# Peptides against a protein of PDB entry 3T6J, part 188

Target 1, 375 residues: chain A of PDB entry 3T6J
Amino acid sequence: PIVESYIGFIESYRDPFGSRGEFEGFVAVVNKAMSAKFERLVASAEQLLKELPWPPTFEKDKFLTPDFTSLDVLTFAGSGIPAGINIPNYDDLRQTEGFKNVSLGNVLAVAYATQREKLTFLEEDDKDLYILWKGPSFDVQVGLHELLGHGSGKLFVQDEKGAFNFDQETVINPETGEQIQSWYRSGETWDSKFSTIASSYEECRAESVGLYLCLHPQVLEIFGFEGADAEDVIYVNWLNMVRAGLLALEFYTPEAFNWRQAHMQARFVILRVLLEAGEGLVTITPTTGSDGRPDARVRLDRSKIRSVGKPALERFLRRLQVLKSTGDVAGGRALYEGYATVTDAPPECFLTLRDTVLLRKESRKLIVQPNTRLE
Target 2, 372 residues: chain A of PDB entry 3T6J as posed
Amino acid sequence: PIVESYIGFIESYRDPFGSRGEFEGFVAVVNKAMSAKFERLVASAEQLLKELPWPPTFEKDKFLTPDFTSLDVLTFAGSGIPAGINIPNYDDLRQTEGFKNVSLGNVLAVAYREKLTFLEEDDKDLYILWKGPSFDVQVGLHALLGHGSGKLFVQDEKGAFNFDQETVINPETGEQIQSWYRSGETWDSKFSTIASSYEECRAESVGLYLCLHPQVLEIFGFEGADAEDVIYVNWLNMVRAGLLALEFYTPEAFNWRQAHMQARFVILRVLLEAGEGLVTITPTTGSDGRPDARVRLDRSKIRSVGKPALERFLRRLQVLKSTGDVAGGRALYEGYATVTDAPPECFLTLRDTVLLRKESRKLIVQPNTRLE

## One batch from the design tools (peptide; made by RFdiffusion4, then SolubleMPNN)

Design b2_p20_3_s1 (from b2_p20_3, 11 letters changed)
Fold by OpenDDE base, seed 4:
Structure b2_p20_3_s1 (fold): chain B 375 residues (1-375), chain A 20 residues (1-20)
Amino acid sequence: as target 1 above (375 residues)
Amino acid sequence: MATVPSDLLSDRTLDVVRAP
């Protein structure tokens, strides 16, 4: 079998300042069969990147065909096991040298297993659909998240010699209509500049890319979904995200006003964006469970995903990218922390909902790694 | 960077699951 491995100080999720990497390592076997869908996605990546809601000037100058492989993990050493990985984590290297994507297939398979009776916060009518399509929707989301999320966008840089990697005279900020007024100076990186919000912000951008592009028929076709199945996969992917946004409250610490998990913070932000869109797209309803204790239901109106959800996400995602590209920390922090703020203000009353989330908290899966044998 | 499904994130009890 083809073996892949990596080790080193790679992911900085556990650094409050987003700079210091945690030592991580894995050994995995390539799953050729499962890699096929991702290779098809790679083949369409250059075109799909153009579908993202920012001008080409905010995208990488040169498309570098990345590697995308599905891996069956034999051993994973780290504080958390991801479903997908995009490396390197340096934006400058991504845009000049390229990047690699992996899907941890057997990790995803573990995540697919859901017991209906334990499934929280969904309408009864959505549970069977959710269970049916959660796995496939995860495959779509992970692929898009890594390849076209983390793998997209350009940082505007002035190098040590004073040269810019963009035309200052012609590049226009789509949000302001003006020329670019800020950029990364020599030695500045995404993580160093955006610091405490860098990891979560980037995860939010990547997740948003996934939701946004999963609406594209070509994407669903690549993953083998058409017609009603494609629509169901889209619905469940979006439903999973808004549900995750509610679940995210578990990882918020009110007394410290901080988040303990970057991905969940990102998902909460997306929930807030979609709630802000209004028009009945997303509804969170406090209820009473069969045990007489607080519960909640998340409802997503599938008929409004394209008409209400997509435009809202488009605007938000463009803002994320523009602020990232221009190194506008003040603007980026204001935007992101604004959506990441958790209060008990009506109508959502998120702090109250958090109590419900904690009450209904599900068990964490402890993944036991497999081994190989000769037959 | 990485993505982690919400199903793999929780801070209560741990259910042991063998990866395929």
Scores: peptide ipSAE 0.220, ipTM 0.765, DockQ to the pose 0.351
Fold by OpenDDE base, seed 2:
Structure b2_p20_3_s1 (fold): chain B 375 residues (1-375), chain A 20 residues (1-20)
Amino acid sequence: as target 1 above (375 residues)
Amino acid sequence: MATVPSDLLSDRTLDVVRAP
């Protein structure tokens, strides 16, 4: 078998400033069968990057073919086990040297194991569909998230010699219509500039890329979905995201006005974006459970994903990328923290909903790691 | 960077699941 491993101070999610990596390591075996779809995704990556809602000038100058492999984890050491990984975590290196993607297949399988009777915040009519397609849809999401999310976009840089990696005279900011007015100077990084919001912001960008590109028929075809199945995968992927945005409230601490988990904060932001889009796309309805205590239901109008959801996400995603590329910390912080703010303002009353989320909180799944043998 | 599913993040009672 093909064995992959990595070890070191890699992820900085636990650092409030997004700079210090935590010690992490894993040993995994390549799942060849499951890797095939990701190889096909890689083969289409250069073309799919062009579908992202920013000008080519905001994308990498040269496409560097990355690796993408599905792995079955044997051993994982760290504070938390992911479902997908994109490395290295340095934008400049990803931009100039390339990157690697992995999907932790057996971790995903565990994440998919939800009992219908324990599934919260969904309409009864959606539960069976959700259970059926959660796994496949998440495979799509993870693939897009890592490869085309974290693997996309360009940072505008002025190097130590004063040279720019973009044409200052011709590159136009699509949001302002003006020339580029800010960039990263020598020694400045994504994490150093955006600091406290860097990790969550980037996760939000990557998640948004996943939702946005999963609408593309070629993507679904790569993963083996066509016709009604493809549409169901799309629906469940989006439904899972908006549900996750509600679940995210568990990880918000009102007293400290802070988030305790970067991915969940990102998912809440996306929920806010899609709620802002309006037109009945997303509805969160407080209800009363069978126990007489507060509950809630999330509804996503399937028919409005492309007409309402996609345009809203497109605009938001473009804003995220432009602000990231230009190193506009003030603008980026204003945008992101705006959507990440949790209040009890109507109609959503998120702080009240948080109480419901906490009340209905599901048990955390603890992964017991497998063993292996040679035959 | 990584993707973490929400199902693995909840802070309640642990439900032990074996990875395949």
Scores: peptide ipSAE 0.180, ipTM 0.768, DockQ to the pose 0.341
Fold by OpenDDE base, seed 5:
Structure b2_p20_3_s1 (fold): chain B 375 residues (1-375), chain A 20 residues (1-20)
Amino acid sequence: as target 1 above (375 residues)
Amino acid sequence: MATVPSDLLSDRTLDVVRAP
């Protein structure tokens, strides 16, 4: 088998300032069959990057073909095992040298093992469809999230010699219509500038890229979906995201007004964006469970994903990217923290919903190191 | 950066699963 590994101080999710890496490592075996799908995605990456909702001036100057491999994890050391990884975690290196993507396939397989009777917050008529397409849709999401999410966008930089990596006279901020007013100076990084929101903000951008680009037929074709199946995969992917946004409330600490998990905060933000879009796209309804205790249902109108959801996400995603590219911390923080705030204000009453989420909290799956054998 | 599925984060109780 082809073995891959990495070790070191890599992920900074546990650092409140998003800068210090936790020591992590894994040993894994390449899954050739699943890797082939991601290779096809890589082959289309340059074209798909052009579909993102920012001008070419906000994208990498030169496309660098990344690696993307599906891995079956044998050993993982760290505080939490991921489903997908994009490295390195340095924007300057990703921009100039390239990056590598991996999908931890057997981790995903574990995540998909949800029983229908334990599936919370979905309408009954969505449960079977959700169970059927959760795996495939998540494969699509992870691929897009890593490759075209984390792998996209340009940071505007002034180097130590005073030179800019963009034309100050011609590059226009698509949000303001004006010339670029801010950038990263020498020694400044994404994490150093955006600090407490950096990790979650970037995850939100990547997740949003996934939702946005999964609407493209070419993406679904790469993963082997066409026609009604493709539409179902799209629907379930979006449904999973809005559900995750509700589940995210578990990781909010009201007393401290903070989030304890970057990805879940990101997913809550996306939920808020899609709720703000209105027009019946997303509905969260408090209900009473069969046990007589509080419950809730999330509904996503699939017929409004393209007409309502996509435009809302497009605008939001563009704003995320523009603020990131320009190093506009004040604007970025205002935008992101605005959507990340959790109150009990009507109509959503998120703090009340949080109580429901905690009440309906599911069992955590612990992944145990597998055995290997010859078959 | 690393994507984590929401299903692996909820923890009312612990359920040990062997990865395939």
Scores: peptide ipSAE 0.212, ipTM 0.720, DockQ to the pose 0.336; fails the geometry check
Fold by OpenDDE base, seed 3:
Structure b2_p20_3_s1 (fold): chain B 375 residues (1-375), chain A 20 residues (1-20)
Amino acid sequence: as target 1 above (375 residues)
Amino acid sequence: MATVPSDLLSDRTLDVVRAP
């Protein structure tokens, strides 16, 4: 078997300022069969990057073919086990040296084990479809999230010698129509500049890339989905995201006005974006459960994903990238914190919904790490 | 950077699941 491992101070999710890494390590075995799917995605990555909603000037100058491997994790030491990983975490290195992606396949399999009767906040008509396609849709999402999410975009940089990695005279900010007015200086990084919002902001960008690109037939084809199956995978992927946005309220602390999980904050932001799009795309309806206590239902109109959802996400995603590329912390913070704000304002009444979410919390899944043997 | 499924993030009561 092919064994992969890494160890060190890698992820900074637990640092409020996104700077200090948590010590982490894993040992895993390569799943050759699953890795083949991601290799097909890698083969199309250069073309798919061009489908992202920002000018080529905001994308990496040179495509560097990354490694993407599906891993079955044997042991993972850390505060939490991910489903996918993109490393290194330094944008400058990603741009110049490349990156590696992994999907922890057996972790994903655990995530798929939700029982129908325990599945919260979905319409009954969606539950079977959700259960059927959650796994496959998440494979798509993870692949896109890591490879084309974290693996996309350019930071505008002025180096220690004063040289720019972009043409100041010709590159135009698509949001303002003006020349580039801000960039990263020597010693400045994504995390150092965006600090408290850096991790969640980047996760939001990556998740948005996943939702946006999963709409492309080429992506679904790569993963082996066609026709009605492809449409169902798309639907469930988007449905899962909006549901996750609601679930995210569990990780908001009203008293401290803070979020306790970067990915869930990101998913809440996406939910807000899609709700803002309106036109019946996403609906959250408070209900009463069979126990007589508060409940809720999330509805996603699949017929409006492309017509309403995609344009809204496109605009939002472009804005995320432009602000990231230009190091515009003020603009980025205003945008992101705006969508990440949780109030009880109608019609959503998110603080009230949070009470419902807390009431309906599912049991935390504790992953018991497996043994393996060579036959 | 990483991605984590929402199903694995809840902090309420532990449900032990074996990774295949």
Scores: peptide ipSAE 0.208, ipTM 0.748, DockQ to the pose 0.348; fails the geometry check

Design b2_p20_3_s2 (from b2_p20_3, 11 letters changed)
Fold by OpenDDE base, seed 5:
Structure b2_p20_3_s2 (fold): chain B 375 residues (1-375), chain A 20 residues (1-20)
Amino acid sequence: as target 1 above (375 residues)
Amino acid sequence: MGTVPSDLISEETLKVVRAP
């Protein structure tokens, strides 16, 4: 077997300022069959990057072909096991030296094992479809999230010698129509500047890239989906995201006005963006469960994903990228914290919905270190 | 950076992660 591992101070999710890494490590075996799909995605990455909703001047100057491998985890040491990883966590290195992506396939397999009777917050008509396509759609999302999410975008930098990595006279901010007015100075990083919102903001950008690009037929073809199946995968991917945004309320602490998980905060933000789009794209309806207690249903109108959802996400994603590229912390914080705010304001009444989410909370799956044998 | 599916995230796990 081909064995891969990594070890060190890697993920900064536990640092309130998003800078200090937690010591983490894993040992895994390469899954060749699943890796082949990601290799095809990598082969199309340069073309797909051009589909992202920002000017080429806000994208990496040179495409660096990354590695993407599916791994079956044998052992994992850390506070939590992810389903996908993009490393290094340094934008400057990713931009100049490249990066590696991995999908932890057997972790994903555990996540896919959902029982219909325990599936909360979905319409009955969506449950079977969701169960059928959750796994495949998540593979698509993880691939896009890591490769084209975390792997995309340029940071505008002035180096220690005073040189810029962009043309100050010709590069235009697509949001303002003006020249670039802010950038990263020597010694400044994404995490150092954006601090408390850095991790969640970046996860939100990556998740948004996944939703946005999964609409492309070429992406679905790479993963082996065509026709009605491709449309169902798209629908379930978007449905999973809006559902996750509701589930995210579990990880909000009202008393402290803070979030306890970066990815779930990101997913809530995306839900808010799609709700703001209106036009019946996303609807959250409080209901009464069969037990007589509060429940809720999330509905996504599949016919409005492209017409309503995509444009809304496009605008939002562009703003995220522009603010990131320019190091505009004030603008970025205002945008992100605005969507991350949880109140009990109508019509959504998110604090009330949070009570419902907590009431319907299920026992989480446990990941246990496996053993191996020859078959 | 590591993507975590919602079904694998628990409040207990997060408490451990956020412990100073």
Scores: peptide ipSAE 0.104, ipTM 0.653, DockQ to the pose 0.216; fails the geometry check
Fold by OpenDDE base, seed 3:
Structure b2_p20_3_s2 (fold): chain B 375 residues (1-375), chain A 20 residues (1-20)
Amino acid sequence: as target 1 above (375 residues)
Amino acid sequence: MGTVPSDLISEETLKVVRAP
């Protein structure tokens, strides 16, 4: 078997300022069969990067072929087990030296074990489809999130010698129509500049890349989906995201006006973006459960994903990238915190919905790590 | 950086139990 491991101060999700890494480590075995799908995705990565909604000048200058493997985790030490990983966490190193991606396949498998009767906030008609395609859709999402999410975009940098990694005279900011007005100086990093929003903002960008690119036929083909199956995978992926945005309210603390989980904050932001798009794309309806207590339903109109959802996400994702590339902390914070704000304003009444989410909260899942044997 | 499905996210440190 091929064994992979890493150890060290890697992830900074628990640091409010995104600076201090948590000590983390894992030991895993390569799943060769699943890795083959991700290898196909890697083979198409250079072309798929061109489909992202920003100018080539905002993308990495040189494509560096990353490693991407599916891993079955044997042991994981840390505050949480991810479903996918992209490392290193330094954008400058990603764009100059490359990166590695992993999908933790057996972690994903645990997530798929949701019982139909316990599946909250979905319409009954969507539950069977959701259960059927949750796994496959999440494989697609993880692959895109890691490889083309975290693995995409360029930071504009002025080095210690005063040289720029972009042409100041010709590169235009697509949002402003002006020349580039800001960049990262020597010693400045994504985390150091964006600080309290850095982790969640980057996760939001990566998740948005996943949703956006999963609409591309080539992506679904790589994962072995065609025709009606491909459309169902797309639908369930988007449905899962909007549902997750609602579930995210569990991780908001109103009294402190803060979020306790970066990915869930990101998913809430995406939900807000898609709700703002309007036109009946996403609907959250308060209901009464069979127990007589508050409940809710999330509806996603699959026929409007491409016509309404994609354009909204495109604009939002472009803004995220442009603000990231230019190191525009003020603009980035204004955008992101705006969508991350939780109020009880109609029509959504998110604080009220939060009470419903908390009421319907499932017991915390425990992960039992497996043993393996050689045959 | 990594991604986690919503079903596996906890407010606290995720408790992982090692199988015997």
Scores: peptide ipSAE 0.119, ipTM 0.685, DockQ to the pose 0.474
Fold by OpenDDE base, seed 4:
Structure b2_p20_3_s2 (fold): chain B 375 residues (1-375), chain A 20 residues (1-20)
Amino acid sequence: as target 1 above (375 residues)
Amino acid sequence: MGTVPSDLISEETLKVVRAP
């Protein structure tokens, strides 16, 4: 078998400042069969990058074809086991040297196991569909998240010699209509500038890319979905995200006004964006469970994903990218922390919903590492 | 960076258990 491994101080999710990497390592075996769909995605990546809601000047100057491999993890050492990985984490290296993507296939398989009777916060009519398509939709989301999320966008940089990696005279900020007014100076990085919000902000951008591009027929075709199946995969992917945004409240600490998990914070932000879009796209309804205790239902109107959801996400995602590219920390923080704020203000009453989420909290899954044998 | 499905995320550090 083809064996892949990595080891080092890689992910900074546990650093409050987003800078110090946690020691992590894994050993995995390549799943050739599962890698094929991701290779197809890679083959379309250059074209799909053009579908993202920012001008080419905010995208990498040169497309560098990345590796994308599905891996079956034999051993994983770290505080969290991802379903997908994009490395290196340095944006400057990604745009100049390239990057690698992996999908941890057997980790995803663990996430696919859902019991209908334990599935919280969904309408009954959505449960069977959700169970059926959760796995496939995760494959789509992870692929897009890593390859076209983390793998997209450009940082505007002035190097130590004073040279810019963009034309100051011609590049226009699509949000302001003006020339670029800020950038990263020599020695400044995404993490160093955006600090406490860097990890979650980037995860939010990547998740948003996944939702946005999963609407593209070519993406669904790459993953083998057409017709009604493709529409169901889209619906479940979006539904999963808005549900995750509600579940995210578990990881908010009201007394400290902070988030304890970057991905969940990101998913809450996306939920807030889609709620703000209005028009009945997303509805969270407090209910009473069969046990007489508080419950809730998340509803996503599938007929409004393209008409309401996509435009809202487009605008938000473009803003995320523009603020990231220009190193506008003040603007980026204002935007992101605004959506990440959790209050008990009506109509959502998120702090009250948090109590419901905690009440309905499911037990954590245990991930057991596999072994290999010679036959 | 890596993405983690919500079903795999817990408040505490993820524990990996080896099968015996």
Scores: peptide ipSAE 0.137, ipTM 0.699, DockQ to the pose 0.487; fails the geometry check
Fold by OpenDDE base, seed 2:
Structure b2_p20_3_s2 (fold): chain B 375 residues (1-375), chain A 20 residues (1-20)
Amino acid sequence: as target 1 above (375 residues)
Amino acid sequence: MGTVPSDLISEETLKVVRAP
């Protein structure tokens, strides 16, 4: 089998300033069958990038075909095992040199193993569908998240010689209608500028790309879903995201007004965006469990995903990208922290919901490292 | 960068981050 590995100071999620990588490493084997789907996704990537809600001027000037492989992890050393990886973690390098994507297939398989009776916060009518399609929908989400999320967008840069990587006279900010007024200077990076919000902000952008592009029929076709199955995969992907946004409250510390996990913060932000869209798209209803203790239910109106959800996400995602491209830290922080704020304000009462989430918290799943044999 | 399913994210992993 083909073996892949990486090792080093790679991910900076544990650094409050997003600068210092933690030591991480893995050894994995290629899953050829699953990799074929991602290869088809890569083949369509250049076209799918055009479907993203920003002008071509905010996208990479030259598409660099990345690698994308599904891997079965043999061993992983680090603070947490991901389901998908995009490397390198430097936007400038991804833009100029390219990148690699990985889906950790057997990690995803573990995540899918949820017992129906333990599945929290969903309506009974959604549970079977959720269980059936959680895995496949997450494969789609991971693929889009890594390849077209982390792999998309351009940073506007002025180099050490004073040259710009964009035409200052012709490029227009789609949010303001004006010329570009800010950019990254020599030595400035995404992480250095956006600092404390950089990781979560980027994860939010990538997750949003996944939700947005999963609506595209070509994407579902690549993964082998058509007709009703494709629609169910879409629904479950969006449902999983809004549920994750609620679950995210576990990782918020009210006393410190901070988030302890970047992806979960990102998912909460997306939940807030979709709640703000209104029109009955997302509903979180406090309930009472069979034990007489607080519970909650998340409802997503399938019929409103395209009509209400997509436009809301489009606007938000474009805003994220524009602020990222222009290095507008003030604007980016205002936007992101606004959605990331957790209060007990009605109607959602998120701090109260957090208590419910904590009460209904499930035991941690353990990932057991597999063994291999030669046949 | 990597995506992690919510079901695989544990508080224990996060507690280690808080240790000075």
Scores: peptide ipSAE 0.100, ipTM 0.659, DockQ to the pose 0.226

